# Peptides against a protein of PDB entry 4Z5W: the designs that were tried, part 138

Target 1, 305 residues: chain A of PDB entry 4Z5W
Amino acid sequence: IPDVFLELNKLWYFSAQSNLFNGEMPRSLSNSRSISLLSLRNNTLSGQIYLNCSAMTNLTSLDLASNSFSGSIPSNLPNCLRLKTINFAKIKFIAQIPESFKNFQSLTSLSFSNSSIQNISSALEILQHCQNLKTLVLTLNFQKEELPSVPSLQFKNLKVLIIASCQLRGTVPQWLSNSPSLQLLDLSWNQLSGTIPPWLGSLNSLFYLDLSNNTFIGEIPHSLTSLQSLVSKENAVEEPSPDFPFFKKKNTNAGGLQYNQPSSFPPMIDLSYNSLNGSIWPEFGDLRQLHVLNLKNNNLSGNIP

## One batch from the design tools (peptide; made by RFdiffusion4, then SolubleMPNN)

Design b2_p21_3_s4 (from b2_p21_3, 11 letters changed)
Fold by OpenDDE base, seed 1:
Structure b2_p21_3_s4 (fold): chain B 305 residues (1-305), chain A 21 residues (1-21)
Amino acid sequence: as target 1 above (305 residues)
Amino acid sequence: SPTEIVIEPTRPDIDTGAIIT
């Protein structure tokens, strides 16, 4: 990418995603005063990520995902006072979340999917201080760590939490009960154990629940049959989606489905591939907004309602 | 009744990165 962006005083949006750009990010781009939306996703950009937050006063969205960047996570990003959305998916950092992210009050949406992030306890302890954080994607990190169950963790404004495919140990964390606005929860493809907690059914905005491919035991909580968002349409809070898409791969060999917004996910309960027992509650029939109920590969018995 | 009972193992690799075909 040529280093000419200082001359582009009116550049508000720059998208060069899914090209063949290589080398370092231009310094003129890292110092752009006018840019609001920056997407360089899916290139071969390399070097250290550096943004001059004192210059980039209009920066609201940053997508650098699927590049060959190296080095540390930029600790100065919280100084970008208007920066709301960050996509750092598929950047191999091999790092922890910077402590400075405790001050990241502008942050609304963050993805570190498949970015070799370490120390989930530290990450969640830091990110809970982001008062405006609504979307958090941490898939394919924290390999074989324990999902912290510390009751003091508080994500009051969290709407989307995706921590899939981490081989995480532990139980469904009670601190999630402090997130009453949660709409989408994906904890699939972990090593989570214990029972599915009944308080999940009290999350009145929860329309997408994926707990598949874990080691959960016991009965399906009857409270899941009363998920208010799946009973009635009235509670679909349309909130501003993150500026990055979500990708769901159905199979390792199949093209992944792109979802541009969390609201584009089908209303779903997936509890498949666990060790759940007992009956399927007939009251799942009351979930009129539910598109997908997946209970496959459990130890369920009795009648299919 | 739910419209679709999906009885297939979907590995939802929800990645926010571009799918490189």
Scores: peptide ipSAE 0.057, ipTM 0.635, DockQ to the pose 0.087; fails the geometry check
Fold by OpenDDE base, seed 3:
Structure b2_p21_3_s4 (fold): chain B 305 residues (1-305), chain A 21 residues (1-21)
Amino acid sequence: as target 1 above (305 residues)
Amino acid sequence: SPTEIVIEPTRPDIDTGAIIT
């Protein structure tokens, strides 16, 4: 990418995604005063990620995912006072979340999917201070760590939490009961144990729940049959979605499903591939908005309703 | 007017947003 952005004083949107760009980011781009949305996703860019946040006063969205960047997560990103969305998926950092992210009040959406992030306890302790954080994606990190259940953790404005495929140990964390705006929860493909907590059914906005491929035991909590978002069409408040899409990997050779916003997900309860017992509640029939109920590969008994 | 620069993809986009399994 040429170093010509100094003269582009009106540039607000730059997308060069899915090209063959190599080398470092141009220094003039890292100092752009005008740029708001930057996407360099899916290139072969390298070097350390550096952004001059004191210059980049208009930066609102940053997508650098699937590049060959090296080094640490840029600790100065919280100084980009308008930066809302960050996609750092598939960048191999081999790092912890910087402590400076406690001050990241502009942050609304963050993805570190498959970025070799370590220490989930520290990550959640830091990110809970991001008061505007609505979307958090941490899939394919924290391998074999324990999901912290510390009751002091608080994500008041969290709408989307995805921490799949981490082989995480522990239980469904009680601190999520303090996230009343939660719409999408994916904790699939972990080693989570214990019972599914009844308070999940009190999350009135929760329309997508994936707890599949864990080690959960006990009965399905009856409170899941009363999930308000699945009983009635609540007008899901169209909040600004992340500028980055969501991708569901199908285990089949068919390409992943792209979802441009959380509301595009099919309403779903997936509890498959656990050790759940007891009956399937007939009251799941009251969930008129539910598109997918997946309970397969459990120890369930009785009649299918 | 604000300037927009879009360099069109030369290869398929990859699932690099938020990965759900």
Scores: peptide ipSAE 0.360, ipTM 0.888, DockQ to the pose 0.814
Fold by OpenDDE base, seed 5:
Structure b2_p21_3_s4 (fold): chain B 305 residues (1-305), chain A 21 residues (1-21)
Amino acid sequence: as target 1 above (305 residues)
Amino acid sequence: SPTEIVIEPTRPDIDTGAIIT
């Protein structure tokens, strides 16, 4: 990409996604005073990520996903006072979340999917201070770490939490009960154990729950039959979606299905591929908004309602 | 007026957002 952005004093949107751009990000782009939306996703850009946040006063959205960037996560990003959305998916940082992110008040949506992020405990301890954080995607990181269950963790405004395919150990963390606006939870493809907690059924906005491919035991909580978002449509507050799409992979070798918004996900409860026992509650029939109930590959017994 | 620059994709834009399983 040429270093010509100094003269583009009215540039507010730059999208160059899914091209063959290589080399470093232009210095003039990293110093742009006018740019609000920047997408360089799915290129071959390299070097360290640097943004002059003192110059980039209008930056609201940053998508650098699927590039060959290296080094640490830029610790100065919280100084970009209008920066709301960050997509750093598939950038191999081999790093921890910077401590400076405790001060990231503008942050609303963050993805580090498959970015070689380490230390989930530190990451969650830092990110809980992001008061405006609504979407957090941490899939394919923290390999074989323990999911912290510290009750003091608080994500009060969290709507979307995805921490899938991390081989995480531990239990469903009680601190998630402090997120009453949670709409989408994916903890699938981990090594989580224990029982599924009944308080999940108190998350009145939760319409998508994926706990599949874990080691959960015990009965399905009856409280899941009373999830208000799945009983009636009345509580579906459409909130602003992140500027980055979601991708659901069916197979490792297949392209992911793209979902532009969390609301595009089918209302779902997936508890498949666990060690759950007991009966299927007939009251799942009360979940009139539910599109997908997946309970396969468990130790369930009794009658199918 | 504000300036927009869009360089059209030359390859599929897949699996680059938030990844779910």
Scores: peptide ipSAE 0.196, ipTM 0.827, DockQ to the pose 0.842
Fold by OpenDDE base, seed 4:
Structure b2_p21_3_s4 (fold): chain B 305 residues (1-305), chain A 21 residues (1-21)
Amino acid sequence: as target 1 above (305 residues)
Amino acid sequence: SPTEIVIEPTRPDIDTGAIIT
């Protein structure tokens, strides 16, 4: 990318995603006073990520995903006082989340999917201080770590939590019960064990639950048949979505389905590929908004309702 | 009746939150 952005004093939005750009990010971009949305996703950009947050006073959205950036996560990002959305998916940092992110009050949406992030305990301890954090994606990180169950963890405004494919050990953490606005939970493809906790059915905004491909045991909690968001549409709070899309690959050979908004996900309960037993509750029929119920590959018995 | 009972094996490559370009 040419270093010509100093003259672009009215540049509000710059999107150069899915191109063949290489080299470092231009210094004129990292010092832009006018830019609000910066997307350089799916290029071959390299080097250390550096943003002059004292200059970039209008920056609200940053998408650098699927680039060849290296080094540490920029610890100064919390100084970008208007920065709300960050997408760092597929950047191989091999790092922990910086302690400075405790002060990241503008942050609303964060993705580190497949970014070689380490230490989930530290990551969650830091990010719980982000009072405006609504969307958190940490998929394909923290390999074989333990999902912390510390009850003091609190994500009051969390709406979307995705921590899939980490081979995480532990149980469904009790601290998630402190997130009453949770709409989407994906903990699939881990090594989570124990029972599915009944308090999940008290999350009145939860319309998408993926606990598939774990080692859960016991019965399906009857409380899941009373998820209010799946009984009626009245609780669908239209809230601001992240500026980055979500991708779900059903198959290795299939193109990933792009979801531009969390609300574009089908209302779903996926408990497949566990060791769940007991009956399928007939009251799943009360979930009139439910599109997908996946209970495949469990030890369930009795009548199919 | 749920409109689609998708009883497909989810694959570990499901990255719901990754920008999988």
Scores: peptide ipSAE 0.033, ipTM 0.622, DockQ to the pose 0.087

Design b2_p21_4_s1 (from b2_p21_4, 7 letters changed)
Fold by OpenDDE base, seed 5:
Structure b2_p21_4_s1 (fold): chain B 305 residues (1-305), chain A 21 residues (1-21)
Amino acid sequence: as target 1 above (305 residues)
Amino acid sequence: SRAPPNARFPSDSTEKGNLIF
């Protein structure tokens, strides 16, 4: 990418995703006063990520995902006072979340999916201070760590939480009950154990639940038949989606199905590939908005209602 | 692994990168 962004003093959007760009991010780009949306996703860019937040006063969205960047996560990003969306998926940092992210009040959407992030306890302790955080994607990190269940953790405005395929141990964390606006929860492909907690059914906005491929035991909580977002349509608040897409891969070799918005996910309960027992509740018939109920590969018994 | 051969991967924000061969 040429170092010409000083001349482009009116450039508001720069989207150069899915190209073959290599080398470092141009210094003039890192100092752009005009750019609001920067997307360089899916290139071969390298070096350390540096942004002059004192210059980049209009930056609202940053997508650097699927590049060859290295080094630490930029600790100065909270100084980008308008920065709302960050996609750092597939950047191999081998790092912890910077302590400075406690001050990241502009942050609404964050992805570190498959970025070799370490220390989930520290990450959650830091990110809970981001009062405007609505979307958090931490898939393919924290390998074999324990998912903290500290009740003091509070993500009050959290709408989307994806922490899948981390081999995480522990239980469904009680601190998720402090997120009453949660719409999408994916904790699939972990080593989570215990029972599925009944308080999940009190999350009135929860329309997509994926707890598949864990080690959960006991009965399906009857409270899941009372998930208000799946009973009626009346409370679907269209919230602004993150500027980065979500991907649901059916196969390693296939492109993931792209979902541009969390609301584009089909209303779903997936509890498949656990060790759940008991019956399928007849009251699942009350979930008139449910598109997918996946209970396969459990120890369920009785009649199908 | 409990995962069948056709097991889906978890939802993420990751794109399949262009394989530069």
Scores: peptide ipSAE 0.029, ipTM 0.701, DockQ to the pose 0.069; fails the geometry check
Fold by OpenDDE base, seed 4:
Structure b2_p21_4_s1 (fold): chain B 305 residues (1-305), chain A 21 residues (1-21)
Amino acid sequence: as target 1 above (305 residues)
Amino acid sequence: SRAPPNARFPSDSTEKGNLIF
């Protein structure tokens, strides 16, 4: 990428994703006063990520995902006072979340999916201080760690939490009950155990629940038949979606389907590939908005209602 | 057990990092 961005003093949006760009980010780009949206996703860019937050006063969205960047997570990003959305998916940092992220009050959406992030306890302890954090994606990190159940953790404004395929141990953490605005929860493909907690059915905005491919036991909580978002069409005020796409794999061999907004996901309960027992509740018939109910590969018995 | 979708293959241009499973 050429070092010409100083002359582009009116450039508001720079999108150069899915090209063949290599080398480092040009210094003029890292000092741009005009850029609000920066996307360089899916290139071969390298070196350390550096942004001059004192210069980049208009930066609101940063997508650097699927690049060959190295080094530490930039600890100065909280100084980018308008920065709301960060996509660092597939950047191999081999790092912990910086302590400075406690001060990241502008942050609304963060992805570190498949970024070799370590220490989930520290990550969640830091990120709970981000009062405006609504979307958190931490998939494919934290190898063999335990999902913390510390009741003091509070994500009051969290709407989307995705921590899939981390091989995480532990239980469904009760601190998630402190997130009453939660709309999407994916904890699939972990080693989570215990029972599915009944308080999940009290999350009135929860339309997408994936707990599949874990080691959950006991009955399906009857409270899941009362998920208000799946009973009635609430006019959920569509809050602004993250400026980064989500990908759902339909098949292990198929390319992931791109979803631009969390609201575009089908309303779903997936509890498949666990050790759940008991009956399928007839009251699942009350979930008139539910598109996908997946209970396969469990120990369920009785009649199918 | 099904193996988790192998998110390691760089050739899947559709694996743009923000995977929901």
Scores: peptide ipSAE 0.056, ipTM 0.727, DockQ to the pose 0.201
Fold by OpenDDE base, seed 3:
Structure b2_p21_4_s1 (fold): chain B 305 residues (1-305), chain A 21 residues (1-21)
Amino acid sequence: as target 1 above (305 residues)
Amino acid sequence: SRAPPNARFPSDSTEKGNLIF
């Protein structure tokens, strides 16, 4: 990418995703005063990520995902006072979340999916201070760590939490009950244990729940039949979606389906591949908005209602 | 344990965005 962004003093949007760009990010781009949206996703860019936040005063969205960047997570990103969305998926940092992210009040959407992030306890302790954080994607990190159950953790404005495929130990954490705006929870493909907590049914905005491929035991909590978002079409307040897409794999061999918005996900309860017992509640029939109920590969018994 | 559907999307060239499994 040529170093010509200083002259482009009116450039507010730069998208160069899915090209063959290599080398480092141009210094003029890292100093752009005009740029608001920067996407360099799916290239072969390398070197250390550096952004001059004192210059980049208009930066609102940063997508650097699927590049060959190295080094540390840029600890100065909280100084980008308008930066809302960050996609660092598939950048192999081999790092912890910087402590400076406690001050990241502009942050609304963060992805570190498959970025070799370590220390989930520190990550959540830091990110809970991001008062505007609505979307958090931490999939394919924290391998075999324990999901912290510390009751003091609070993500008050969290809408989307995805921490799949980490082989995490522990239980469904009680601190998630402090997230009343939670719409999407994916904790699939972990080693989570215990019972599914009844308070999940009190999350009135929760329309997508994936707890599949864990080690959960006991009965399905009856309170899941009372998930308000699945009983009735609430007029889901169209909140601003993250500028980065989500991808759901249906099959191992299929390309992931791209979803541009959390609302584009089919309403779902997936509890498959656990050790759940008891009956299927007839009151799952009250969930008129539910598109997918997946209970396969459990120890369930009785009649199918 | 089923291996997580290999988050090896086969080509690194496909936009492997934010994965929901």
Scores: peptide ipSAE 0.109, ipTM 0.734, DockQ to the pose 0.184
Fold by OpenDDE base, seed 1:
Structure b2_p21_4_s1 (fold): chain B 305 residues (1-305), chain A 21 residues (1-21)
Amino acid sequence: as target 1 above (305 residues)
Amino acid sequence: SRAPPNARFPSDSTEKGNLIF
């Protein structure tokens, strides 16, 4: 990418995603006063990520995902006072989340999916201080760590939490009961154990639940049949989606489908590939908005309602 | 333990940042 962004003093939106750009990010780009949205996703960009937050006063969205960047996570990003969305997926940092992110009050959406992030306890302890954080994607990190269950963790405004495929141990964390606005929860492909907690059915905005491919035991909580977002349409709060897409694999061999909005996900309960027992509750028939109920590969018995 | 579907197909891994399984 040429170092010409000083001349582009009116450039508000720069998207150069899915190209063959190599080398470092231009210094003029990291100092741009005009840019609000920067997307360089899916290139071969390298070097250390540096943004001059004192210059980049209009920066609201940053997508650097799927590049060959190296070095540390930029600890100065909280100084970008308008920065709301960050996509750092597939950047191999091999790092912890910077302590400075406790001060990241502008942050609404963060992805570190598949970024070699370590220490989930520190990550969640830091990120709980981000009062505006609505979307958090931490998939493919924290390999074989324990998901912290510390009740003091509070994500009051959290709507989307995805911590899939981390081989995490532990139980469904009780601190999630303090997130009443939670709409999407994916904890699939972990080593989570214990029972599915009944308080999960009290999350009135929860329309997408994936607990599949874990080691959960016991009965399906009857309270899941009373998830208000799946009973009635009235609670579908359309909130602004993160400026970065989500990818869902339909099949093991298929390319993941791109979803631009969490609201574009089909309403789903996936509890498949666990060790759940007992009956399928007939009251699942009350979930009139439910598109996908996946209970396969459990120890369920009785009648199918 | 089943390996995550993404671990078997590295070729599909380039474009897909925010994976939901």
Scores: peptide ipSAE 0.159, ipTM 0.741, DockQ to the pose 0.190; fails the geometry check

Design b2_p21_4_s2 (from b2_p21_4, 8 letters changed)
Fold by OpenDDE base, seed 3:
Structure b2_p21_4_s2 (fold): chain B 305 residues (1-305), chain A 21 residues (1-21)
Amino acid sequence: as target 1 above (305 residues)
Amino acid sequence: SVAPSNARFPKDDKDRGNLIF
């Protein structure tokens, strides 16, 4: 990428994703006063990520995902006072979340999916201070760590939490009940154990629950049959979605589906591949908005209602 | 299905069987 962004003093949107760009980010780009949205996703960019937040006063969205960047997570990003969305998926940092992210009040959406992030306890303890954080994606990190159950953890405004495929140990943590606006929870492909907690049914906005491929035991909580978002069409005010897409793999050989917003996900309960027992509650029939109920590969018995 | 090793997007979803009511 040429070092010509100083002359581009009106450049608001730079989208250069899915090219063959290599080398480092141009210094003029890291100092751009005009750029609001920057996407360099899916290139071969390398070196240290550096952004001059004192210069980049208009930066609102940053997508650097799927590049060959190395070194530390930029600890100065909280100084980018308008920066709302960060996609650092598939950047191999081999790092912890910087302590400076406690001050990241502009942050609304963060992805570190498959970024070799370590120490989930520290990550959650830091990120709980991000009062505007609505979307958090931490999939494919924290390998074999324990999901912290610390009751003091609080994500008041969290709408989307995805911590899939981490081989996490522990239980579904009660601190998630402090997130009453939670719409999407994905804790699939972990080593989570215990029972599925009944308080999940109190999350009135929860339309998408994936607890599949864990070691959950006991009965399906009857309270899941009363998930308000799945009983009735709430006029969910379309809140601003993250500027980065989600991906749903439909088949091993099929191109995965892109979802541009969480609301585009089909309403779902996936409890498959656990050790759940008891019956399927007939009251799942009350979930008139439910598109997918997946209970396969459990120890369930009785009649299918 | 196995977890996608090559996640390029923040959320990667997997194959699901559907029961519809």
Scores: peptide ipSAE 0.026, ipTM 0.626, DockQ to the pose 0.048
Fold by OpenDDE base, seed 2:
Structure b2_p21_4_s2 (fold): chain B 305 residues (1-305), chain A 21 residues (1-21)
Amino acid sequence: as target 1 above (305 residues)
Amino acid sequence: SVAPSNARFPKDDKDRGNLIF
């Protein structure tokens, strides 16, 4: 990428995703006063990520995902006072989240999916201070760590939480009950254990629940049959709109399906590949908005209602 | 519901950043 962004003093949107760009990010780009939306996703860019937040006063969205960047997570990003959305997926940092992110009040959407992030306890302790955080994606990190269950953790405005494929141990954390606006929860492909907690059915905005491929035991909570977002359409919930796409695999051999918005996910309960027992509740028939109920590969018994 | 873009650009198979399983 040429170092010509100083001359481009009216450039507010730069999208150069899915190209073959290599080398470092141009210094003039890291100092752009005009850019609001920057996407360099899916290239071969390298070096350390550096942004001059004192210059980049208009920066609102940053997508650097799927590049060959290295080094530490930029600790100065909270100084970018308008920065709302960050996609750092598939950047191999091998790092913890910086303590400076406690001050990241502009942050609304964050992805570190498959970024070799370490210490989930520190990460969640830091990120709970981001009062405007609505979307958090931490998939493919924290390998074999324990998911903290500390009740003091509080994500008041959280709408989307995805922490899949981390081999995480522990239980479904009670601190999620402090997130009444939660719409999408994915904790699939972990080593989570215990029972599925009944308070999940009190999350009136929850339309997508994936707890598949874990070690959950006991009965399916009857309270899941009363999820208001799946009973009626009357909950006009403000949709979370992160500026980065999501990718859902349908099968192991297919490329991921791209979803540009979390609301584009089909309303779903996936509890498959666990050790759940008991019956299927007939009151699942009340979930008139449900598109996918996946209960396969459990120890369920009785009649199919 | 916006249908998921089945536009598999061969490069987007590398773009499995925000994997939802």
Scores: peptide ipSAE 0.171, ipTM 0.718, DockQ to the pose 0.241
Fold by OpenDDE base, seed 4:
Structure b2_p21_4_s2 (fold): chain B 305 residues (1-305), chain A 21 residues (1-21)
Amino acid sequence: as target 1 above (305 residues)
Amino acid sequence: SVAPSNARFPKDDKDRGNLIF
């Protein structure tokens, strides 16, 4: 990428994803006063990520995912006072989240999916201070760690939480009951155990629940049949989605479907590949907005209602 | 229903950044 961004003093949007760019980010780009949205996703860019937050006063969205960047997570990013969306998926940091992220008040959407992030306890303890955080994606990190159940954790404005495929141990954490605006929860492909907690059915905005491929036991909570977002077409105020795409894996051999918005996901309950027992509640028939009910590969019995 | 953009760029299929399983 050429070092010409100082001359481009009116450049507001720079989108260069899915190319073959290599080398470092040019210094003029890291100092751009005009750029609001920067996407360099899916290239071969390298070096340390550095942004001059004192210069980049218009930066609102940063997508650097799927690059060959190295070194530490930039601890100065909270100084980018308008920065809302960060996609750092598939960058091999081998790091913990910086303590400075406690001060990241502009942050609304963060992804570290498959970024070799360590210490989930520290990560959640830090990120709970981000009062505007709505979307958090931490998939494919924290290998063999325990999902913290500390009741003091509070994500009051959280709408999307994805922590899939981490081999996490523990239970569905009680601190998620403090997130009444939660719309999407994916904890699939972990080693989570215990019962599915009945308070999940009190999350009135929850339209997508994936707890598949865990070690959950007991009955399906009857409260899941009363999930308000799945009973009625609530006018869920479509808050602005993160500026980064999501990828749903359909089949092992099929390319992932790209979804640009969490609201584009089909309303779903996936409890498949657990050790759940008891019956399917007839009241699942009340979930008139439900598109996918996946209960396969459990110990369920009785009649199908 | 926003149709998932079927613009499968062959490179994007490998760019499973934000995986939902």
Scores: peptide ipSAE 0.177, ipTM 0.713, DockQ to the pose 0.235
Fold by OpenDDE base, seed 5:
Structure b2_p21_4_s2 (fold): chain B 305 residues (1-305), chain A 21 residues (1-21)
Amino acid sequence: as target 1 above (305 residues)
Amino acid sequence: SVAPSNARFPKDDKDRGNLIF
């Protein structure tokens, strides 16, 4: 990428995603006063990520995902006072989240999916201070760590939480009950155990629940039949629209479908590939907005209602 | 409902950063 962004003093949007760019980010780009939206996703860019936040006063969205960047997570990003969305998916940092992210009040959407992030306890302890955080994607990190259950963790404005495929141990964490605006929860493909907690049915905005491919036991909580967002449409809370896409795999060998908004996901309860027992509640019939109920590969019994 | 863009260039397989399983 040429070092000409000083001349482009009116450039507000720069998208160069899905190209073959290599080398480092040009210094003039890291100092751009005009750029609000920056996407360099899916290139072969390298070196350390550096942004001059004192210069980049208009930066609102940063997508650097799927590049060959190395080094530390930039600790100065909280100084980018308008920066809302960060996509650092598939950047191999091999790092912890910087302590400076406690001050990241502008942050609304963050992805570190498959970025070799370590220490989930520290990550969640830091990120809970991001009061405007609505979307958090931490898939394919924290390998074989324990999902912290500390009740003091508070993500009050969290709408989308995805922590899939981490081989995480532990239980469904009680601190999620402090997230009443939660719309999408994916904890699939972990080593989570215990029972599915009844308080999940109190999450009135929860329309997408994936707990599949874990080691959950016991009955399906009856409270899941009372999920208000799946009973009626009347209280459709404004969905988070992060500036980065989501990818859902239909099959292990099929490439992921791109979803630009969480609202593009079908309303779903997926509890498949667990050790759940008991019956299917007849009151699942009250979930008139439910598109997908996946209960396969469990120990369920009785009649199908 | 905006249909998911199935327009895959083979390089977009690298872009599955935000995997929902």
Scores: peptide ipSAE 0.090, ipTM 0.707, DockQ to the pose 0.243; fails the geometry check

